# Designs tried in a protein design run: peptides against a protein of PDB entry 5OK6. Part 6

Target 1, 215 residues: chain A of PDB entry 5OK6
Amino acid sequence: ELPGLDSQWRQIENGESGRERPLRAGESWFLVEKHWYKQWEAYVQGGDQDSSTFPGCINNATLFQDEINWRLKEGLVEGEDYVLLPAAAWHYLVSWYGLEHGQPPIERKVIELPNIQKVEVYPVELLLVRHNDLGKSHTVQFSHTDSIGLVLRTARERFLVEPQEDTRLWAKNSEGSLDRLYDTHITVLDAALETGQLIIMETRKKDGTWPSAQL

## One batch from the design tools (peptide; made by RFdiffusion4, then SolubleMPNN)

Design b1_p29_4_s4
Fold by OpenDDE base, seed 1:
Structure b1_p29_4_s4 (fold): chain B 215 residues (1-215), chain A 29 residues (1-29)
Amino acid sequence: as target 1 above (215 residues)
Amino acid sequence: SAAAAAAAARAAARKAKAEAKLQELLASA
C-alpha cells in the first residue's frame, strides 16, 4: 500500500534511511533514474495523491546500454542522470511503485577511498583466464579497492585450483605486453587494472618451474 | 636491459594511470 505523501517524503529524503544519510563502506546503494525521481518528488510535494503527476513504476531503462548484461552507460553523472538511495529507501520505493518488469535493480557498493566514502558506480570487470587455456575466460567484477590477492583467490576458485598448487597473476596490457602482478597487497586501483583487461593466472608446474620462465 | 627499461616505463605509466583513476573516483559519486 502506498503511504501518505508526506510520509513518503520523510522516509526517502529525511529519514534515517534517507538519500542524504552518511555513506558507510560495504553498504549497498541503488541508482534511480533522475527524471523518475524528480517526478516522484513533484508528486509527493504536490500534496494530492490523485494527481496526474503520479510517477508510475521505477524505470531505469535510460541508464542501461544493454538489456543483456544490464551494463550501465558510460559517463553517467550523479544528480544529472541518477540519484543514489540507500538500500532501505530503494526498497521502500520499489514496494510502493514497483520496478519496470524484467529490469534488475542497479545495486552498487560504498567503497573506502582516502578520507572519503563513495558509491562505486563503475566497478572493474576483469577477464580471468588460465595460462594453459586462454580460450576459457571468467568475467568477474571487482572493486577498485579490492586487493590483487583477492583477484588471485577468486581466479583460483573459479578455475578450481587445488590449495597445494602455486599460482601467480599476469596483466595483459593494451599493447599486448604482459606485466607480473608481484605485489598481491596492492589494490586493483593501484595496479591500474581496467574493465575488460585480461588477467592470466599462471600455475607452477609439478617440477617447481614456471611455464613462463621456459619460454 | 631494454626489457627492464620497458618494464620500468610501464610501471611508471600504471602509477600515473592509477593516480588519475583515483582522482576520477574522488570526483565522482
Scores: peptide ipSAE 0.567, ipTM 0.907, DockQ to the pose 0.835
Fold by OpenDDE base, seed 5:
Structure b1_p29_4_s4 (fold): chain B 215 residues (1-215), chain A 29 residues (1-29)
Amino acid sequence: as target 1 above (215 residues)
Amino acid sequence: SAAAAAAAARAAARKAKAEAKLQELLASA
């Protein structure tokens, strides 16, 4: 049910639970296309619920570069292309106005960076492969703040590696060579991994040797 | 050694790239 216009404004724009509330690491925030949001603002501030300024359902179409994987366009800017809402506020708007049919919500996580929290709008999509089958990749999303250890564990899970099997990671660099990811405690950011980068999981042979040692 | 120098250069490049990305993230949403 659609609440009163003033109530909508207060619910969404307040500094405690709305758009202006502080970011908290690990929480979900949602992107809302700016023009829709501005239309909503105009509607609720207008004071006439029957106004022609009714925004209709949330439509984030302009934020997507594709409708297959629902990837965001590159270079989107907060306050210019979209606004960020905390989960509660997002869900209120969706409940009141609906979301365009077929569109997924654009959910993003708050991450902890040095001395600041940010909504990570563009997490890293890595291409995970096995050393013996480079042609079969699994695209997996990671935060810049995720550890290489998590990437390794995720790769092991995706490739159904048994616990007793020993594995390690390589990253294909811009020069086309492989860089060994020795330290599993550093982050994706620290390792300078980027979207579309090939990450190769190497599995130790039964004889205790590594396949890469033979290359 | 040449190998050590190459490794150091790659490490430095990685660090620089990571720092640049961090600054990008800090400047973003």
Scores: peptide ipSAE 0.558, ipTM 0.898, DockQ to the pose 0.807
Fold by OpenDDE base, seed 3:
Structure b1_p29_4_s4 (fold): chain B 215 residues (1-215), chain A 29 residues (1-29)
Amino acid sequence: as target 1 above (215 residues)
Amino acid sequence: SAAAAAAAARAAARKAKAEAKLQELLASA
């Protein structure tokens, strides 16, 4: 059963877990298509539960570029295309109105940037490969705030690298050459890594030499 | 050296790109 309209409004917009709640790093927020949200606002502000302004189920279809991987369209703008809700508010709305059948929630994480928190709507999708098998890629999402060290650890895990094996990363640059990712403490952002970029994990040979040294 | 200059140029380009992306993120949600 739907709660009272005033209760809905207070819970979603003015509550402790409402839209205006301060961002906290690591927390999940959800995207809601702007038109739907505005329709909901109009509905609950109208004071008539039987109004023709009932928003129906949440439908974020216009935010997706595909229905296979459910990737977001590029260039979406907060306040224009979508609104952000904290997890609690999102779950309330879903429980009250439902979500379009088969459509996944658009969950994103709050990240810590210099002097501010932001919801990272577009994490970085990297193509992880081994130096000796460029044809087998693992696509993995990373935050801009993730370290290169995490990228390396993730690559090692995906390729089932044994703990005793030594590895390092290369990034394919825009010129088609390889840049060594020496500093594993910098972030994906600092390294200027981008979605779709090829990241090559090199494994040290048993003889102690690196494959790339032979190039 | 030429190699040092090239390395410095690449580093500068990377830094500039990173800064641009940061500004983009800051301007976004």
Scores: peptide ipSAE 0.556, ipTM 0.897, DockQ to the pose 0.810
Fold by OpenDDE base, seed 2:
Structure b1_p29_4_s4 (fold): chain B 215 residues (1-215), chain A 29 residues (1-29)
Amino acid sequence: as target 1 above (215 residues)
Amino acid sequence: SAAAAAAAARAAARKAKAEAKLQELLASA
Protein backbone atom coordinates (compact mmCIF):
# COMPACT_ATOMS: atom_id res chain seq x y z
CA GLU B 1 0.00 0.00 0.00
CA LEU B 2 1.09 3.54 -0.76
CA PRO B 3 1.35 5.98 2.13
CA GLY B 4 -0.31 9.39 1.92
CA LEU B 5 1.09 11.73 -0.70
CA ASP B 6 2.33 14.28 1.85
CA SER B 7 4.01 11.49 3.79
CA GLN B 8 5.77 10.25 0.66
CA TRP B 9 7.03 13.75 -0.09
CA ARG B 10 8.35 14.25 3.44
CA GLN B 11 10.10 10.87 3.56
CA ILE B 12 11.85 11.26 0.21
CA GLU B 13 12.53 15.01 0.08
CA ASN B 14 13.21 15.61 3.78
CA GLY B 15 16.45 17.59 3.98
CA GLU B 16 17.61 15.71 7.08
CA SER B 17 17.18 12.12 5.87
CA GLY B 18 16.01 12.37 2.27
CA ARG B 19 17.38 13.51 -1.08
CA GLU B 20 18.82 16.73 0.32
CA ARG B 21 20.70 15.13 3.23
CA PRO B 22 24.48 15.63 3.49
CA LEU B 23 26.73 13.06 1.85
CA ARG B 24 28.80 10.83 4.13
CA ALA B 25 31.80 8.83 2.94
CA GLY B 26 31.11 5.11 2.56
CA GLU B 27 27.32 5.48 2.32
CA SER B 28 25.29 3.96 -0.51
CA TRP B 29 23.19 6.16 -2.75
CA PHE B 30 20.99 5.14 -5.68
CA LEU B 31 20.27 6.65 -9.08
CA VAL B 32 16.69 7.27 -10.19
CA GLU B 33 15.87 8.25 -13.76
CA LYS B 34 14.93 11.93 -13.85
CA HIS B 35 11.67 11.71 -15.79
CA TRP B 36 10.25 9.06 -13.48
CA TYR B 37 11.24 11.11 -10.46
CA LYS B 38 9.61 14.24 -11.89
CA GLN B 39 6.46 12.26 -12.57
CA TRP B 40 6.50 11.08 -8.96
CA GLU B 41 6.97 14.66 -7.74
CA ALA B 42 3.99 15.79 -9.81
CA TYR B 43 1.90 12.91 -8.47
CA VAL B 44 2.61 13.54 -4.79
CA GLN B 45 2.35 17.32 -5.14
CA GLY B 46 -0.99 17.02 -6.93
CA GLY B 47 -2.70 15.77 -3.79
CA ASP B 48 -4.88 13.23 -5.61
CA GLN B 49 -3.87 9.57 -5.33
CA ASP B 50 -6.37 8.64 -8.04
CA SER B 51 -4.95 11.09 -10.55
CA SER B 52 -3.63 10.17 -13.99
CA THR B 53 -0.17 11.32 -12.86
CA PHE B 54 0.66 8.01 -11.13
CA PRO B 55 4.31 7.29 -12.00
CA GLY B 56 4.15 3.47 -12.14
CA CYS B 57 7.17 1.25 -11.50
CA ILE B 58 10.64 2.78 -11.34
CA ASN B 59 12.32 2.31 -14.70
CA ASN B 60 15.96 3.30 -15.15
CA ALA B 61 16.24 1.77 -18.65
CA THR B 62 17.39 5.02 -20.28
CA LEU B 63 20.38 5.20 -17.91
CA PHE B 64 21.82 1.86 -19.08
CA GLN B 65 23.90 1.34 -22.20
CA ASP B 66 23.17 -2.40 -22.17
CA GLU B 67 20.89 -4.92 -20.46
CA ILE B 68 23.57 -7.60 -20.20
CA ASN B 69 26.17 -6.00 -17.96
CA TRP B 70 23.89 -3.15 -16.87
CA ARG B 71 26.57 -0.54 -17.40
CA LEU B 72 25.60 3.10 -17.21
CA LYS B 73 25.73 5.32 -20.23
CA GLU B 74 28.66 7.69 -20.19
CA GLY B 75 28.17 11.38 -19.58
CA LEU B 76 25.07 11.17 -17.39
CA VAL B 77 24.47 14.35 -15.40
CA GLU B 78 22.85 14.67 -11.99
CA GLY B 79 19.69 16.74 -12.09
CA GLU B 80 19.36 16.26 -15.85
CA ASP B 81 19.44 12.49 -16.36
CA TYR B 82 19.02 11.20 -12.82
CA VAL B 83 18.57 12.12 -9.19
CA LEU B 84 20.51 10.66 -6.27
CA LEU B 85 18.69 9.22 -3.28
CA PRO B 86 20.06 7.83 -0.04
CA ALA B 87 19.48 4.12 0.52
CA ALA B 88 16.50 4.61 2.83
CA ALA B 89 14.66 6.83 0.35
CA TRP B 90 15.41 4.47 -2.54
CA HIS B 91 14.08 1.49 -0.64
CA TYR B 92 10.90 3.38 0.22
CA LEU B 93 10.24 4.20 -3.43
CA VAL B 94 10.94 0.62 -4.51
CA SER B 95 8.60 -0.71 -1.85
CA TRP B 96 5.83 1.69 -2.89
CA TYR B 97 6.08 1.58 -6.68
CA GLY B 98 8.31 -1.37 -7.53
CA LEU B 99 11.30 -1.59 -9.85
CA GLU B 100 11.04 -2.67 -13.48
CA HIS B 101 11.27 -6.46 -13.80
CA GLY B 102 14.82 -7.75 -14.16
CA GLN B 103 16.40 -4.32 -13.79
CA PRO B 104 19.05 -4.01 -11.07
CA PRO B 105 19.28 -1.03 -8.73
CA ILE B 106 22.00 1.48 -9.54
CA GLU B 107 23.92 1.63 -6.26
CA ARG B 108 26.92 3.94 -5.85
CA LYS B 109 29.20 4.89 -2.96
CA VAL B 110 30.08 8.24 -1.47
CA ILE B 111 33.83 8.83 -1.70
CA GLU B 112 36.08 11.31 0.05
CA LEU B 113 37.83 13.78 -2.24
CA PRO B 114 39.95 16.71 -1.06
CA ASN B 115 37.65 18.73 1.20
CA ILE B 116 34.41 17.29 -0.23
CA GLN B 117 32.28 14.15 -0.48
CA LYS B 118 30.88 12.98 -3.81
CA VAL B 119 28.81 10.05 -5.04
CA GLU B 120 31.11 8.12 -7.37
CA VAL B 121 28.76 7.38 -10.27
CA TYR B 122 31.56 6.03 -12.47
CA PRO B 123 34.01 3.79 -10.63
CA VAL B 124 37.05 2.59 -12.59
CA GLU B 125 36.80 -0.79 -14.33
CA LEU B 126 40.28 -2.28 -14.74
CA LEU B 127 41.23 -5.32 -16.79
CA LEU B 128 43.52 -7.45 -14.62
CA VAL B 129 45.81 -9.96 -16.36
CA ARG B 130 48.86 -12.09 -15.59
CA HIS B 131 52.11 -11.42 -17.45
CA ASN B 132 52.13 -14.97 -18.80
CA ASP B 133 48.50 -14.94 -20.03
CA LEU B 134 47.54 -11.54 -21.40
CA GLY B 135 44.49 -12.98 -23.16
CA LYS B 136 42.57 -13.81 -19.98
CA SER B 137 41.40 -10.67 -18.24
CA HIS B 138 39.37 -10.18 -15.09
CA THR B 139 37.32 -6.99 -15.07
CA VAL B 140 37.18 -5.50 -11.58
CA GLN B 141 35.72 -2.22 -10.36
CA PHE B 142 37.73 0.12 -8.15
CA SER B 143 37.11 3.53 -6.67
CA HIS B 144 39.31 6.42 -7.75
CA THR B 145 40.18 6.62 -4.05
CA ASP B 146 41.34 2.99 -3.80
CA SER B 147 45.09 2.43 -3.47
CA ILE B 148 47.29 0.67 -6.00
CA GLY B 149 48.01 -1.70 -3.11
CA LEU B 150 44.36 -2.75 -3.14
CA VAL B 151 44.52 -3.32 -6.90
CA LEU B 152 47.56 -5.55 -6.38
CA ARG B 153 45.93 -7.49 -3.54
CA THR B 154 42.79 -7.95 -5.64
CA ALA B 155 44.84 -9.22 -8.58
CA ARG B 156 46.71 -11.66 -6.31
CA GLU B 157 43.41 -12.98 -4.98
CA ARG B 158 41.82 -13.38 -8.42
CA PHE B 159 44.84 -15.27 -9.75
CA LEU B 160 45.24 -17.37 -6.58
CA VAL B 161 48.79 -16.18 -5.91
CA GLU B 162 50.36 -17.76 -2.84
CA PRO B 163 51.36 -15.41 0.00
CA GLN B 164 55.07 -16.19 -0.43
CA GLU B 165 55.07 -15.22 -4.11
CA ASP B 166 56.26 -11.72 -4.94
CA THR B 167 54.22 -9.66 -7.41
CA ARG B 168 54.12 -6.21 -8.95
CA LEU B 169 51.88 -4.26 -11.33
CA TRP B 170 52.30 -2.67 -14.73
CA ALA B 171 49.85 -0.34 -16.44
CA LYS B 172 49.52 -0.54 -20.20
CA ASN B 173 49.28 2.85 -21.86
CA SER B 174 47.10 3.60 -24.88
CA GLU B 175 50.19 3.81 -27.08
CA GLY B 176 51.25 0.33 -25.94
CA SER B 177 54.07 1.26 -23.56
CA LEU B 178 54.15 -0.17 -20.04
CA ASP B 179 54.66 1.83 -16.87
CA ARG B 180 55.41 0.09 -13.61
CA LEU B 181 53.27 1.07 -10.65
CA TYR B 182 56.10 1.45 -8.13
CA ASP B 183 54.24 3.28 -5.41
CA THR B 184 51.41 1.14 -4.05
CA HIS B 185 50.29 3.86 -1.63
CA ILE B 186 48.99 6.25 -4.27
CA THR B 187 45.38 6.02 -5.44
CA VAL B 188 43.87 4.85 -8.72
CA LEU B 189 43.18 8.55 -9.35
CA ASP B 190 46.80 9.56 -8.67
CA ALA B 191 48.03 6.84 -11.03
CA ALA B 192 45.57 8.14 -13.66
CA LEU B 193 44.18 4.66 -14.26
CA GLU B 194 41.02 4.61 -16.36
CA THR B 195 38.17 2.29 -17.30
CA GLY B 196 39.21 -0.36 -19.79
CA GLN B 197 42.90 -0.05 -18.98
CA LEU B 198 44.95 -3.25 -18.88
CA ILE B 199 46.80 -3.85 -15.62
CA ILE B 200 49.43 -6.59 -15.75
CA MET B 201 50.41 -8.54 -12.65
CA GLU B 202 53.97 -9.85 -12.85
CA THR B 203 55.08 -12.70 -10.58
CA ARG B 204 58.71 -13.05 -9.55
CA LYS B 205 60.42 -16.26 -10.70
CA LYS B 206 61.79 -18.86 -8.28
CA ASP B 207 65.33 -17.88 -9.26
CA GLY B 208 64.64 -14.36 -7.96
CA THR B 209 64.49 -12.74 -11.40
CA TRP B 210 61.56 -10.88 -12.91
CA PRO B 211 60.05 -12.06 -16.22
CA SER B 212 60.08 -8.48 -17.57
CA ALA B 213 63.87 -8.32 -17.22
CA GLN B 214 64.07 -10.94 -19.98
CA LEU B 215 61.81 -9.14 -22.40
CA SER A 1 68.61 9.31 -22.66
CA ALA A 2 65.65 9.30 -25.02
CA ALA A 3 64.05 6.49 -23.03
CA ALA A 4 64.44 8.40 -19.78
CA ALA A 5 63.00 11.52 -21.37
CA ALA A 6 60.02 9.54 -22.68
CA ALA A 7 59.39 8.04 -19.25
CA ALA A 8 59.54 11.49 -17.65
CA ALA A 9 57.12 12.84 -20.24
CA ARG A 10 54.66 10.01 -19.53
CA ALA A 11 54.93 10.65 -15.80
CA ALA A 12 54.15 14.33 -16.31
CA ALA A 13 51.22 13.47 -18.58
CA ARG A 14 49.78 11.05 -16.01
CA LYS A 15 50.03 13.70 -13.30
CA ALA A 16 48.19 16.19 -15.49
CA LYS A 17 45.55 13.59 -16.34
CA ALA A 18 45.03 12.79 -12.67
CA GLU A 19 44.57 16.48 -11.88
CA ALA A 20 42.07 16.85 -14.72
CA LYS A 21 40.11 13.80 -13.54
CA LEU A 22 40.01 15.18 -10.01
CA GLN A 23 38.52 18.42 -11.33
CA GLU A 24 35.98 16.41 -13.32
CA LEU A 25 34.97 14.47 -10.22
CA LEU A 26 34.70 17.66 -8.17
CA ALA A 27 32.43 19.20 -10.81
CA SER A 28 30.23 16.08 -11.01
CA ALA A 29 27.61 14.67 -8.63
Scores: peptide ipSAE 0.565, ipTM 0.905, DockQ to the pose 0.827

Design b1_p29_5_s3
Fold by OpenDDE base, seed 3:
Structure b1_p29_5_s3 (fold): chain B 215 residues (1-215), chain A 29 residues (1-29)
Amino acid sequence: as target 1 above (215 residues)
Amino acid sequence: SAAAAAQAAYLSLTIAAVNRAAAAAAARA
């Protein structure tokens, strides 16, 4: 059974715990398609549970570019295409109205940027390869706030690099040249890495030389 | 530096080879 309309409104829109509550780094937030949310607002504000304004199940279909990998469309804008809800609010709405059959929730994390906290709707998807492997790649998502060190560690893990092996990263830039990622303490954002960008992990040879040192 | 450029060039060739191999594998699937 649905809670009272006023209770729904208070639960979801409450500035302390609802949609308007402050963002906190590491928390999960969820995207809700804007039209559905507006319909819900109209419904609960109308004061009539039997009204024709009932929103039905949450349907985020228009936010997805595909129903295979459930990737979001590019260029979605908060407030125009979707509304962000904290986990508690999202779960309430799902419990009350349901989620369209087969659709996964669109969960995203709050990240801390230098001057702002934001929900990272679009993490960076990098293509990881080894310098000496011609057929194997790993596509991995990273936060803009993740360090290059994490990218390197992740690459090492995915390619099963032994702990004693030394590795370093190169990024293919838009010009087709390679930039060495020297500083592993900077973030993905600082390194200006982008989705789809190729990252090559170079492994040091047993003789102590780097493969790239010998053209 | 010249050394950095040479290193980049070498890796670029490797990347190209990787991409070709990946594309070929995808085409066979």
Scores: peptide ipSAE 0.062, ipTM 0.634, DockQ to the pose 0.050
Fold by OpenDDE base, seed 1:
Structure b1_p29_5_s3 (fold): chain B 215 residues (1-215), chain A 29 residues (1-29)
Amino acid sequence: as target 1 above (215 residues)
Amino acid sequence: SAAAAAQAAYLSLTIAAVNRAAAAAAARA
């Protein structure tokens, strides 16, 4: 059942718990297509529950590049293409109006950057491969705030690398060569890794030598 | 220097192989 229009407005737009609430690192926020949200605003501000301005179910279709992987379109802009809502507000709207059948929620995390908290709408998607097994790859999303160490651990896990095996990462650079990711304590952001970038995991030989060093 | 060059060559070959594999996979899709 839909609550009263004023109650909806207060619940969703309230600065303490609504759209304008402070960001907190690690929290989940959700994208709502801008036109739908504006329609909702018009509806609840109109004061007539029977108004023809009823927004219907949430439909984020225009934000998706495809309906297979449900990847976001590139270049979406907050306030123009979508509105960000905290989890509670999102769940309220979904409970009240529903979400278009088959569409997943667009959930994103708040991250802590050096001088700002931000909802990370576009995490970094890396293509992970092994130097010695090119027939298998894993595309994995990482936060810009994730460490290179996490990327390495994730690669090891995805490729079922045994704990006793030593591994290191290389990143394909813009020149088409590879740069070794020496420092595993820096972040994906600090390493300037980008979506679609190829990351090669090299495994040390049992004799203690690196494949790349033997040539 | 020679070792560095060899390393670069090896890694470049790896990249090329990966790219070829990816292209082949894309062609099958």
Scores: peptide ipSAE 0.048, ipTM 0.623, DockQ to the pose 0.054
Fold by OpenDDE base, seed 4:
Structure b1_p29_5_s3 (fold): chain B 215 residues (1-215), chain A 29 residues (1-29)
Amino acid sequence: as target 1 above (215 residues)
Amino acid sequence: SAAAAAQAAYLSLTIAAVNRAAAAAAARA
């Protein structure tokens, strides 16, 4: 059952738990397509539950680049293309109006950057490969705040590297050359890694030598 | 595939070159 229009407005827009609430690192927020949200606003502000301005089910289709991986289109802008809602508000709207069948929610995390909290709408998607087999790749999303160490651990896990094996990372730069990621404590952001960038994991040989050192 | 093998070889060579350059730089410091 749909709550009263005023109640809907208060639950979604209130400053404590609604759209305007402070961001907290680690929390989940959700994207809502701007046009739908504006339609909802008009509906609840109109005061007539039987109004023709009823927004219908939430449909974020226009935000997606593809319906296979459900990737977001590039260059979406908050306030223009979408609004951000905290999890509670999102779930209320979904319960009231529904979500388009088969369409996943667009969940994103709040990250803490130096001196600012931000909903990370676009995490960094890295292409992970082994130095000796580019045919086997794993595309993995990382936060800009994730460490290079986490990237390395993730690569090890995806490629089933045994714990006793030693590994290191290289990044393909814009010039096509490789930069070794020596410092595993810096973040993805600090390393200036970008979506689509190739990350090569080199595995040390059992004899203690690196494959690259043999060449 | 042959193409993948060639790419892997190229990457290995590139890595080796970078490693040598880094080592040379360290030896000069």
Scores: peptide ipSAE 0.050, ipTM 0.629, DockQ to the pose 0.170; fails the geometry check
Fold by OpenDDE base, seed 5:
Structure b1_p29_5_s3 (fold): chain B 215 residues (1-215), chain A 29 residues (1-29)
Amino acid sequence: as target 1 above (215 residues)
Amino acid sequence: SAAAAAQAAYLSLTIAAVNRAAAAAAARA
């Protein structure tokens, strides 16, 4: 049985624990498709549990570009395409109405940017490759707040680079040229890396020279 | 500089090879 309609509203739409609560870095928030959420609002505001406004099962299908990898469509806008709920509120809705069978929750993290906390709806997906193994790539997701150092470490791990091997990163820029990622302490955001961008990991030769310097 | 040009050439070759490999894989799938 569903909780009372007023109780549902108070649990989900409040400033302390619900939709209106302040963002805190590291917290999980969840996307809810806007149409469903508006239907739910109408239902609980209507005061009739048996009304035709019953929202049914949560269905975020329209937010996904496909049902294979469950990636979000590009260009979704908060307040237009979806609403954001903190974990507690999301879990309440799921417990009350259910989530469409087989559909994963859309969980995102709050990140701290220089002047604001933001739910990072679109983390950066980088295409990682090795300079000497052009037939293999790894697509890896990073936060904009992750360091280039983390990107490098992740690339090393994915390609099983030995600890004693020295590596460095290059990014293909919009002009088709390659930019050396010298400073590993700056963030993905600072480096202006974008989803789909090619990142090349170069491995130093045994003779101490870099392949890029020889060709 | 010559060194910068060589570096750019190397990286361009690498990128081109990756792109060709990806295109070939996509064509077979």
Scores: peptide ipSAE 0.037, ipTM 0.596, DockQ to the pose 0.051; fails the geometry check

Design b1_p29_7_s4
Fold by OpenDDE base, seed 2:
Structure b1_p29_7_s4 (fold): chain B 215 residues (1-215), chain A 29 residues (1-29)
Amino acid sequence: as target 1 above (215 residues)
Amino acid sequence: SAADEELAALKAAAKAAKAARRAAAAAAA
């Protein structure tokens, strides 16, 4: 059941728990398509629940570039293409109006930059491969703030590497050269890794040698 | 936004640092 219009406005726009609340690192926020949100604003500000301004179910279709992987279009701008809502506000709207059938929520995390928090709308999508099978990639999203160590652990998990097996990472550059990711404590951002970049997991041989000549 | 600008600046700095390391390695070889 829909709450009163004033109550809806207060819940979603409230500065403590709504759209305008401060960002906190690690929290989940959700994208809402701007046109729908503006329609909702008009509806709740109009004061008539039976008005023709009813927004209907949330539809984020225009934010997606595909309906298979549900990837966002590039170059989306906050306040122009979408609004960001904290998890509580998002869940309220979904409970009140519904989400278009088949569409996943667009959940994003707040990351900590040196001087500011940011909802990371575009995490880094890496292509993880094994050194002996470069044609079979696993696409995985990472935060810019995630460590190379996490990328390595994720690769090990995806490829079912046993704990006793030693592994290391290489990043393939656009020109085809390979950079060894020696320091696992630096971030994806520090390593200058980019979306679509191939990351090669090398597994040490039983004889103690590395198969780097196969890369 | 300020956050977008900071992220962009950090990305640029990381790329520049990577390029510098590669250049240094090439000069030492």
Scores: peptide ipSAE 0.638, ipTM 0.927, DockQ to the pose 0.924
Fold by OpenDDE base, seed 4:
Formats: sequence, C-alpha cells, structure tokens
Structure b1_p29_7_s4 (fold): chain B 215 residues (1-215), chain A 29 residues (1-29)
Amino acid sequence: as target 1 above (215 residues)
Amino acid sequence: SAADEELAALKAAAKAAKAARRAAAAAAA
C-alpha cells in the first residue's frame, strides 16, 4: 500500500534519514534516474494521489550503457542525470512503486577520501587475468580506496589459487609495459590503476622461480 | 562537486607520482 503523499515526501526527503542525510563511509546508496525522481516529487507535492503525474515504476534504463553487465553510462552527473538515495529511502520507493522488471538496483558505496565522503558512483573496473592465460579475464570492480592487497586476494579467489601458492600482481600500462605492484598496502588510487586496466596475477612455480624471470 | 574535485586531484597526484617513480627508475638504470 502506498503511504500518504506527505508521508512519502517526509520519508524520502527528511534530513535525518532521507536524501539529504550525511554520508557515512561503507554505507550503500542507490541511484535513481532524475526524471523519474522529479516526476515523483511533483506527484507527492501535488497533493492529489489520483493525479496523472503518478511516476509509475522506477526505471533507470537511461543510466545504463548496456543491459548485459548493467554498466553505467560514463559522465553521469549527480543532480542532472540521477539522484542519490540512502538504502532505506531507496527500498521505500521500490516497495511503493516497484522497479522495472529485470533491472538491477544501482547500488554504490560511500568511500572516505582524505577530506570528504563520497558516494563512489564509478569504482575502478579492473581486468584480472593469470599470467599464463591473458585471454581469460575476470572483470571486477574495486573502490579507489581498496588496497592492492585486496585486489590480490580477489584475484586469488577468482582463479582458485591454493593458500600455499605464492602470487604477485603486475599492472599492464597502455603502452604495453608492465609495472609490478610491490606494495600491497597502497590503494588502487595511489597505484594509479584505471578502469579497463589489465592486472596480471603471476603464480610462483613449484621450483620457487617466477614465470616472469624467464621472460 | 567538492568530492569529485578531491578525487580528481588525488588521481592526478597518483598519476604524477607514478610517472616520477618511472622516470627515476629509468635514470638509475
């Protein structure tokens, strides 16, 4: 059942738990397509539940560049293309109006930058591969604030590396050179890793040598 | 936004630092 229009407005827009509440690191926020949201605003502000301004189900289709991987279009701007809602508000809207069939929610995390919190709409998408099979990639999203250690652990998990096996990472540059990621404590951001970049996991051989030493 | 600007600045700094490290390594070789 749809709540009253005033109640909807209060639940979604209130300063404590609504759209304008402070960001908290690690929390989930969701994108809502701007035009839908504006129509919803007009609907609930109009005071007529039977109004022709009823927004219908949430449809974020225009935010996606593809319906296979559900990647966001590049260059989307908050306040112009979408609004950000905290998880509670998002779930309310979905429960009231529904989400377009088959369309996933666009969930993003709040990250802590040195001086400010941010909803990370565009995490870093890395292509994880093994050194011996560069053609078989696992695309994984990482926060700019994630450590290289997490990237390595994720790669190990995806490639089913045994705990006793030793591994290390290389980043492939656009010009084709490889940089070894020695420090696993720095972040993806500090390592200057970019979306679409190939990250090569090298596994140490049983004889204790590294495959790259033979190149 | 301020957050976007900070992220952009951090990314630029990281890229510059990487370039500097690479240049230093090349000079030492």
Scores: peptide ipSAE 0.644, ipTM 0.928, DockQ to the pose 0.941
Fold by OpenDDE base, seed 5:
Structure b1_p29_7_s4 (fold): chain B 215 residues (1-215), chain A 29 residues (1-29)
Amino acid sequence: as target 1 above (215 residues)
Amino acid sequence: SAADEELAALKAAAKAAKAARRAAAAAAA
């Protein structure tokens, strides 16, 4: 059974725990397709639970570029294409109306920028590869605020690199040149890594030499 | 939004810094 319409409105739209609440770093927010949300607003504001304005289940289909990888379309704009809800509000709506069958929730994290918090709708998707097998990539999402060290650790984990093996990263540029990622303490953002960029994990040879020394 | 603008500015700065490093490396080669 749905809660009362006024209760729904207050729960979702309030400034303390709802849509208008302040962002906090590390918390999860969820995208809701704008048309659905507007329909919901009209429904709860109408005051008639039996109204034809009932929004039905949440359907974010228009936000996805594909239903295989469930990647978001590029260029989506908050307030135009979607609204952001904190986890609690999202879960209430899902519990009340349901989510379209088969669709995953669109969960995003709040990141801390130097002067402001932001829900990171578009994390950086990197293509992780080994230096000796450039054709087999692992696509992994990273925050702009994640360190290069995390990228390296993630690559090592994905490729099952043993702890004693020494590894380092290269970023492939669009023109084909390679930039070594020397500083593992800088962020993905600082390193200017971009979605779709190939990141090559190089493993040190048993003889102590690096494969790239032969390139 | 202000957050979008800040992220965009940071990305632009990082890209510029990368370009500068690459140019410096090319000049030193």
Scores: peptide ipSAE 0.648, ipTM 0.930, DockQ to the pose 0.966; fails the geometry check
Fold by OpenDDE base, seed 3:
Structure b1_p29_7_s4 (fold): chain B 215 residues (1-215), chain A 29 residues (1-29)
Amino acid sequence: as target 1 above (215 residues)
Amino acid sequence: SAADEELAALKAAAKAAKAARRAAAAAAA
């Protein structure tokens, strides 16, 4: 059953717990398509539950570039294309109105930038490969604030690298050159890694040599 | 937004720093 319209508005728009609440690092926020949200606002502000302004189920279709991988369109703008809701508010709306059949929620994390909090709508998607099999990639999303160390650990996990095996990362540049990621403490952002970039995990040989030393 | 601008600035700075490191490495080689 839908709550009263005033209750819906207060729950979602309340500045303390709703849309206007402060961002906190690590929290999950969700994207809602702007037109739907505006329709909902009009509905709850109208004061008539039987109004023709009923928004229906949440439909984020216009935010996706594909319905296979559910990737977001590039260049979406907050306030124009979508609104951001904290997890609690999102879950309320979904419980009240539903989400379009088959559509996944668009969950994003709050990241800490030096001077501001941000919901990271576009994390960095890296292509992880092993040095000996460049054709077998694992696509993994990372935050700009994730460390290279996390990328390495993730690569090791995906490729089932044994704990005793020594590994290191290379980033392939667009021109084909390889940059070794020496410092594992810097972030994906600091390393200037980009979506679609190939990250090569090199595993040290049993003889103690690195495969790249022979290239 | 201010957050978008900051992220963009940080990305640009990181890219520039990367380019500088690469240039330095090339000059030392």
Scores: peptide ipSAE 0.642, ipTM 0.929, DockQ to the pose 0.941

